Peptides against a protein of PDB entry 9IZ0. Designs and how they scored, part 282

Target 1, 345 residues: chain A of PDB entry 9IZ0
Amino acid sequence: ITCLGSNGHTYKQLVKGGNDDLRQDAVMEQVFEQVNGFLRSYRKTSQRNLSMRTYKVIPLALKTGVIEWVQDTIPLGEYLDSAHKVYHPKEWSLSTCRKLIAEKQMEDLETRLKVYDLVCRHYRPVFRHFFLESYADPVQWFTTQTNYARSTAVASVLGHVLGLGDRHGQNILIDKTSGEVIHIDLGIAFEQGKKLPVPECVPFRLTRDVVDGMGITGVEGVFRRCMEFTLETLRREEDSLLSVLEVLRYDPLFSWLISPLRRMKKQKMQLENFNQPESGNITTDASRDPKIQRNNVSGESEAERAILKVRQKLSSTLSVEASVGELIRIAQDPSYLALMFCGWS

## One batch from the design tools (peptide; made by RFdiffusion4, then SolubleMPNN)

Design b2_p26_3_s1 (from b2_p26_3, 18 letters changed)
Fold by OpenDDE base, seed 2:
Structure b2_p26_3_s1 (fold): chain B 345 residues (1-345), chain A 26 residues (1-26)
Amino acid sequence: as target 1 above (345 residues)
Amino acid sequence: DEAERLLKLREEERKELEELAEKVLA
């Protein structure tokens, strides 16, 4: 829909009708706005304009809502698939790479590592070309690449702390004007990604293409420093952040657990991606809401466990630098990446 | 205090969303 605002501007809005609980996304966006308040209050983060990019979500019903249309964006996965075909036309297709990883998904770690390394040699990073193509002016190029590294650092820390899952290339938008990342489809949080049929075992998405977009310094430049400043700010605001999450404990609309429907949908998508990579709009008319007898007692215990894990991730037991160093190491470790779903890379 | 304020804000937002949903579904 196109709405005329009271300011005389026309806003495009996406009406999403479907099985996705937009209330979960709206809640996570509210948590991000609170965190953006903390990032604006601290000198080290405010001087760099560090923020999580947010978008407005208005849930209208259990399965219907209005999403702000984020103008001038592209999904990271859509750009990468097109760019790999242009810059490396003799390399393997993404479908070939996914097929090889999928065929070995039940094999041992050593076999999966060999296949992952083979895929990496035949599918080289290209994401640096996004900035080189989109920004002819050197100042704009450098500014947008810096904004990308900054926004990716904030999203990586927040994604780890809040345990955001399902961070595949279609759930990460790139703003073509600023170079900033925008995370969408926030319905897998508080480490519920570990409950997927193929468990998520990395703290955030730091694939070779995500690193290639950071420029010549990779993770050791703006990205590492901005992760450190973001984590330092979140550790200082631990009590404030935990208080925001405690409000969600009493929100009857919030789900601390992955819904059985989302789990089944992801399981089906993972099983279908083993056989055919067809981008079919599977309108699963699963009309019956199972009466989730939310045993209130089980929801409260899961909320308490989730909040405890957030507190543990904000622990000052290790320095900020040591904590960020270990997160970056794990997020890039082939022994973890080779265990991920074939659609992750 | 901050938690009660956020709870109240969410309850107001929920009411506004319910009223908007009723207007869109009517």
Scores: peptide ipSAE 0.000, ipTM 0.244, DockQ to the pose 0.019
Fold by OpenDDE base, seed 1:
Structure b2_p26_3_s1 (fold): chain B 345 residues (1-345), chain A 26 residues (1-26)
Amino acid sequence: as target 1 above (345 residues)
Amino acid sequence: DEAERLLKLREEERKELEELAEKVLA
């Protein structure tokens, strides 16, 4: 829809309907706005203009709402697929890479690592070209690449702390004007991504293309330092952040658990994104209803466990530098990336 | 000016990145 604002400006908005929990997106955006308050109050983060990019989500009903259309953006995955065809036209297609990873999904870790390495050799990073193509002025190039590294660092820390899942290339937008990342579809939070059919095992997305966009220093320099300053700010504001999350504990409409329907929908979308229809009769024997043991864990007990995990991630047991170093290591570890749906780009 | 302060911080970050790049490329 297109709305005329009271300021005379026209705003494009996306009406989303169906089974998408726009209330979870709206709640996560409110948490990001509070965190942006903490980042503005702390000298080290304020001086660098560190923020999580937000968008407006207005839930209209339990299953419908209006989402702000973020102008001048592109999905990371859309850019990468296009750029890879231009810069590496002799390498494997994204569909070939996906097929090989899927065919080996049930194999041992050693076999999956060999397939991941093979895919990585036939699908090289290209995301550095986004900045080189879009910004002819060296100052604009450097500024935009720096903004990308900064925004990715903030999103990586917040994504880890809040346990954001489903961080694939279509759920990460790039702002073409600033180079900042915008995270969308926030309905998988508090480590519920580990309950997906392909479990998420990385703290945030730090794939080879995400790193290639940071330039020649990769994760070293701006990205690492901005992760450290963001984590230092969140540790300082732990009680304030936990107080915001405790308000959600008492929201009877907030789901701390991924719904079985949303889990099945994400499973189908994962399978459908693999199935270009080669006309093979894959009889989907729908008969294996896995008896999801409804552990009647009260929604309150799951909220308490989620808040406890947030507190544990903000623990000062390790230095900020040691904690960030371990997060970066895990997020780039081939033993984890080889287990992901798309860990190579 | 806050803009000059931000520009100076970015220039310090640029120099540190260039020095790091020289160490990685050497």
Scores: peptide ipSAE 0.006, ipTM 0.271, DockQ to the pose 0.015
Fold by OpenDDE base, seed 3:
Structure b2_p26_3_s1 (fold): chain B 345 residues (1-345), chain A 26 residues (1-26)
Amino acid sequence: as target 1 above (345 residues)
Amino acid sequence: DEAERLLKLREEERKELEELAEKVLA
């Protein structure tokens, strides 16, 4: 829809109806706005204009809402598939890579690592070309690449701390004007992604293409330093952040549990991404899957566990540098990336 | 001996995956 604002400007909006609860997305955007307040108040982050890019989400009902149409964006995965065909037309297709990973998904870690390494050799990174193609001026190129590394660093720290999951290439938009990342579909938070059939093993997405976009310094440049300043800010504002999350604990509209419908949709999307013709009737009877241990974990007990995990991730037991170093190491570890449905790109 | 066996197994697995990839590209 297009709405006329009180200022006389027209705004494009996406109406989402029927199946998805946008309240979780709206709550996560509110948490990001509070975090952006902390990043603006702290000198080290404010001087670098560090922020999580947000989009407006207005929940209208239990399964209906309005989302801001983020203009001048492209999904990371869409760009990478297109660019890979242009720059590496003799390498394997994305479909071939997905098939090989899927066929070996039940194998041991050693076999999965070999498949991952093979896929990596036949599907090389291309995301640096986004900046080279889009920005002919060297100053714009450097500025947008810097903005990308900064925004990715903020999103990576927040992704880890808040346990944001399902950060696949379709849930990450690139702003074509600023080079900043925009994370969408925030309905999996507080490590709920670990409850999916393909568990999320990495703290944030730091695949080869995500790193290739940072330029010649990779993770050791702007990215690492901006992660450190972001984590330092969040540790300083721990009590403020936890107070925001405690408000959500008592919000009767916030679900600390993934809805069965959202879980099934994500399961189906994971299976479809593998091109497996599982002729298995995914009987919509989510009530009958005996492996869904109905741990009647009260929503309150899950909220308490989620807040406790956030507190643990903000612990000062390790230095900021050591904590960021470990997060970067884990996020790039082939032993975790080989377990993902698309860890190579 | 065991390292060479592991290398050979890796080379065979690589070859099977390459042949599978060719069949998907064809």
Scores: peptide ipSAE 0.000, ipTM 0.226, DockQ to the pose 0.020
Fold by OpenDDE base, seed 5:
Structure b2_p26_3_s1 (fold): chain B 345 residues (1-345), chain A 26 residues (1-26)
Amino acid sequence: as target 1 above (345 residues)
Amino acid sequence: DEAERLLKLREEERKELEELAEKVLA
């Protein structure tokens, strides 16, 4: 829908209905706004304008709501697919890479690593070209690339701490004006991504294309330092952050568990991304929505476990530098990326 | 015309790479 604001501006809005609980997205956006408050309070983060980019989510009913359409954005995955066809026209398609990874999904780690390495040789990073194409002025180029590295660092730390899942290239928007990342579809949090049919094994998305967008220094420049400052801020505000999450523990409408329906939908979307749309009218009369009584008792114990995991991730047992170093290592480790649905780009 | 020829050539090169990948991974 398009709404005319009282300011005379037209705002595009996405009405999302049916299958996704937008309450989880709205709650996660509220947590991000609180974290943005913490990032503004500390000199090391405020001087760098570190923030998680947010968007407005208005839940209207169970599984229905309005999402702000972030203007001047592009999905990372859409840009990467288009740019890869331009810059590497002789390399494999995204569909070919997906097919090969899927065909070996049930194989051992050694076989999956060989396939992942082969895919990586035939699908090279291109995301640096986003900044080179979009910004002809060297100062604007450097500024937007810096903003990208900063926003990716904040999103990586916060995504790890909150256990954000389903961080595929369509759920990460790039702001074409600022270069900043915007994370969308926040319906998988608190490590529920590990319960997907393809478990998420990385703390955040730090694929070769995500790194290529950081420029020549990759992770060792602005990105690492901004992760360190973000984690330092979250460790200082641990009690404040946990207090915000405890409010969600007592929300009877917040789901700490991935719904079986969401799991099945994500499984179907994963499978449909492998099947070319053959026009087969499979009228799956899946009309039997089993009224699975939400046993409320399981939700509280999962909330406690989720909050405990957040506390463990904020632990000061390791230095900020050591913790960030290990997160960056794991997020780039081929042994984890080879297990992902799309770990190569 | 030339853009369509380049697209066809890329689609053929892609099919050859897909067939090669199937042979290497089979």
Scores: peptide ipSAE 0.000, ipTM 0.245, DockQ to the pose 0.040

Design b2_p26_3_s2 (from b2_p26_3, 15 letters changed)
Fold by OpenDDE base, seed 3:
Structure b2_p26_3_s2 (fold): chain B 345 residues (1-345), chain A 26 residues (1-26)
Amino acid sequence: as target 1 above (345 residues)
Amino acid sequence: SEAEKLLKAIEELKEEKEKLAELVLK
């Protein structure tokens, strides 16, 4: 839809209907706006214009809302699939890689690591080409690549601290004008992604293509330093951030639990993306009374656990540099990436 | 071909841009 604003400007908006609770996205965007306030208040982050890119979400009902249309963007995964076909036409297709990873999903870690390494050798990184193709001017190229590394660093720290899950290549948009990342579909937060059938094991997405987009320095330089400054800011604002999250604890519109429907949808999307034929024996054991295994984990107990986990992640027990170093190490560890749905790109 | 020359010129410009980025990030 197109809406006329009170300022006389026309805005394109996406009306989304379905089973997705846009209230989760709206709440996470509000948390990011507060964090952006903190990032503007501190010299080290303000001088670098560090921010989480946000988009406006207006929930209209339980399953319907209006989302800001983010213009001039492309999903990271869409660019990577297209670019890989252009730059590496003799390498394996994305579907072949997905199939091989899926066929070995139930195997031991050693077998999964061998398959992951094999896929990595036949599907090389290409994301550096986005910046090289899109920006003819060297200053624009350098500026946009720097903006990418900065925005990815902020998103990585926030993704870890807030336990943002489901950060796959279709949930990360690249702004073609600025090079900044925009995270969409924020409905899995506070480590609820660990409750999925394929659990998220990495703190944030730092795959080979995510690193390739940072240029020759990779994670060393702008990305690492911007992660450090972001984490330093969040540690200083711990009480302010926790106060924002405590307000959400009492928000009846916010769910600290992944809905069974959302869990099933994400599980189905994981299976479909693996090109597993529908083994028609998804016995809809709809007959198992959903009563019994509601372990009385009240939404309140999950909120308290989530807030405690945020506090633990903001702990000053380790230096900022040591904490960031460990996060970068874990996010790039093949033992975790081999367990992911698409850890190779 | 002209396409191969363009691809090569793009890769050379890519390497030059990366070297310039290293110099500015120091």
Scores: peptide ipSAE 0.020, ipTM 0.477, DockQ to the pose 0.016
Fold by OpenDDE base, seed 5:
Structure b2_p26_3_s2 (fold): chain B 345 residues (1-345), chain A 26 residues (1-26)
Amino acid sequence: as target 1 above (345 residues)
Amino acid sequence: SEAEKLLKAIEELKEEKEKLAELVLK
């Protein structure tokens, strides 16, 4: 829908109806706004304008609401598929790569690593071209690439700490004006991505294309330093962050567990994306609402476990530099990426 | 075509911009 604001501006809004738990997204966006407060208060992060990009979510009912339509954005995966066809027209299609990885999903790690390496050789990174083609001015190019690396660093640390899952290329938007990343569909948090049919084994998405967008310095430039400053801020504000998460423990509408319906939907989408070219508008027939009684007693113990894991991830046992170094290593490790649904791009 | 020449010139400018970025970051 398009709404006329009281300021006389028209805003596009997405009305979601059906099984989409917009309350989960709205709560995660509220957590991000609190974290953005911490990032603004700390000198090392405020001097760099570090923030998690947010979008407005207004839940209207249990499964309905209005989402702000993020203007001037593109899904990372949509850009990468289009750009790969332009810059590498002789390489394998995304569908070919997905098929080969899926055919080996039940094989041993050694076989999966060989197939992952083969796919990587036939599907090269292209995301640097987004910045090169979108920004003619060198200052604008450098600024937007820097903003991308900064926003990716914030999202990577925060995504690890909160255990954000389902970080595929369609759930990561690129702002075409700023180069910043915007994470959407936040309903898989607190490591519930490990319970997906293809378990998420990486702390955040740091695939070859995500790194290629950082330019020549890759992870060793702005990205690493901004991860360090972000983690230093979150460690400093640990008690404040945990207090925000404790409020969610008492929210009866918040789900600490992936819903069985969402798990089944993701499983079905993963299976269907192997057999059909991506062009199908999957109209999600929202009609069958089985009243899954959320057993409250299981929710509290999962909330405690989730908060404990957040505290453990904020531990000062390792330096900020050592912790960030290990996160970057794991996020780029072929032994984990070869196990992912789409670890090559 | 003139469009193909423009596309080629844009690609050459992108490569030159990448090389310049490599030189400035060393």
Scores: peptide ipSAE 0.018, ipTM 0.450, DockQ to the pose 0.017
Fold by OpenDDE base, seed 2:
Structure b2_p26_3_s2 (fold): chain B 345 residues (1-345), chain A 26 residues (1-26)
Amino acid sequence: as target 1 above (345 residues)
Amino acid sequence: SEAEKLLKAIEELKEEKEKLAELVLK
């Protein structure tokens, strides 16, 4: 839909229908706006214009809402699939890589690492070409690549602290005007990504293509320093951030747990992306869901556990530099990336 | 081919941009 604003500007709006709980997106966007307030108040972050890019979410019903259409964006995964076909036409297709990783999903870590390495050798990074081709002017190129590294650093720290999951290439938009990242579909937070069929084991997405987009310095320089300044700001504002999260504890509409419907939808999307014929005998034997004892772990107890994990991630037990160094290490570790649904790109 | 010449010119321009980035980051 198209809306006329009170300022006379026309805004495109995406009406999203379906089983996606837009309330969780709206809540996470509110948390990001509060964090953007902290980033604006701190000299080291404000001087760099560090922010989490936000979008307006208006939930209209339990399963429908209006999302602000972020103009001039492309999904990272859409760009990467197209770019790999152009720059590496002799390499493996994304579908071939996905198939090989899936075929070994139940194997030991050593076997999964060998397959991950094989996939990595046959699917090389290309995301640097986005900046090199989109910006003819060297100053615009350098500025947009810097904005990408900065926005990715903020999103990486916030994604870790808030335990954002489901950070696949379709849930990360690139703003073609600024080079900034925009994270969408925020319905997996507070480490609920660990409950997915393929558990998320990295703190944020820092795959080879995500790093290749940072240019020659990779994770060093702009990205690392911006992660450090962002984490320093969040540690300073810990009590303020926790107070924002405590308000969500009392929101009866906010789910601290992944919905069974969303879990099932992600299971189907993972299976469909593998082109595995529905062998009709995947009895979703809901009986072999291990008895998640419906311990009536009250929504309050899951909220308290989530807030405690946020507090633990903001702990000053390590320096900011040491903490960021460890996060970067883990996010790039092949032993974790080989376990992911798409850790090679 | 003309397409191969264009691809080569694009790669040469990319290498020049990377060298410029190294100079600005020192």
Scores: peptide ipSAE 0.019, ipTM 0.471, DockQ to the pose 0.016
Fold by OpenDDE base, seed 1:
Structure b2_p26_3_s2 (fold): chain B 345 residues (1-345), chain A 26 residues (1-26)
Amino acid sequence: as target 1 above (345 residues)
Amino acid sequence: SEAEKLLKAIEELKEEKEKLAELVLK
């Protein structure tokens, strides 16, 4: 829809309806705004204008709402698919890479690592080209690449701490004006991504293309330092962040668990993206909902577990540098990336 | 081709920009 604002400007808005719980997205955006308050208050983060990019989400009903359309953005995955065809036209298609990874998804780690390496050799990084193409002016190029590395660092720390899942290239937008990342579809949080059919095993997305966009220094420079400053800020504001999350514990409409329906929808979307012929009718005979023993793990007990995990991730047991170093290592480890749906780009 | 020359010139300008960034980040 297009809305006319009281300021005379027209705003494009996406009306989302159906089974998408926009309340989850709206709540996570509210958490990000609070975190942005902490980042603005702390000298080391404020001096670098560190923020999580947010967008307005207005839930109109339990399953319906309006999302502010972020203008002048592109999905990372859309850019990468297009750029890879231009810069590496002799390499494998994204569809070929996806198929090979999917065909081996049930194999051992050694086999999956060999397939991941093979895919990586036939699908080279291209994301550096975004900055080099989009910004002729050297100052604008440097500024936008720096903004990308900074925003990716903030999103990586915050995404790890909050356990954001489903961080694929279609759920990460690039702002064409600033170079900043915008995370969308926030409905998988508090490590519920580990419950997906293809479990998420990395703390955040730090694939070869995500790193290629950081330029020659890769993770070693602006990105690492901004992760450290962000984590230092979140550790300092731990009690404030936990207090915000405790308010969500009392929201009867907030789901700390991935719904079976969302899990099935994500599974179906993963299968459809493979162009695998529908193997046999899993007639979801909706009648035989197996009595998944709803272990009456009260929604309260899951909220408490989620908050405890956030606290554990903010622990000062390791230095900021050691914690960030380990997060970066895990996020780039082929042994984890080979297990993901799209760990190569 | 002229397109390959343009792509190569873009890559050279890209390497030069990366070298400039390395100088500014030191």
Scores: peptide ipSAE 0.019, ipTM 0.541, DockQ to the pose 0.017

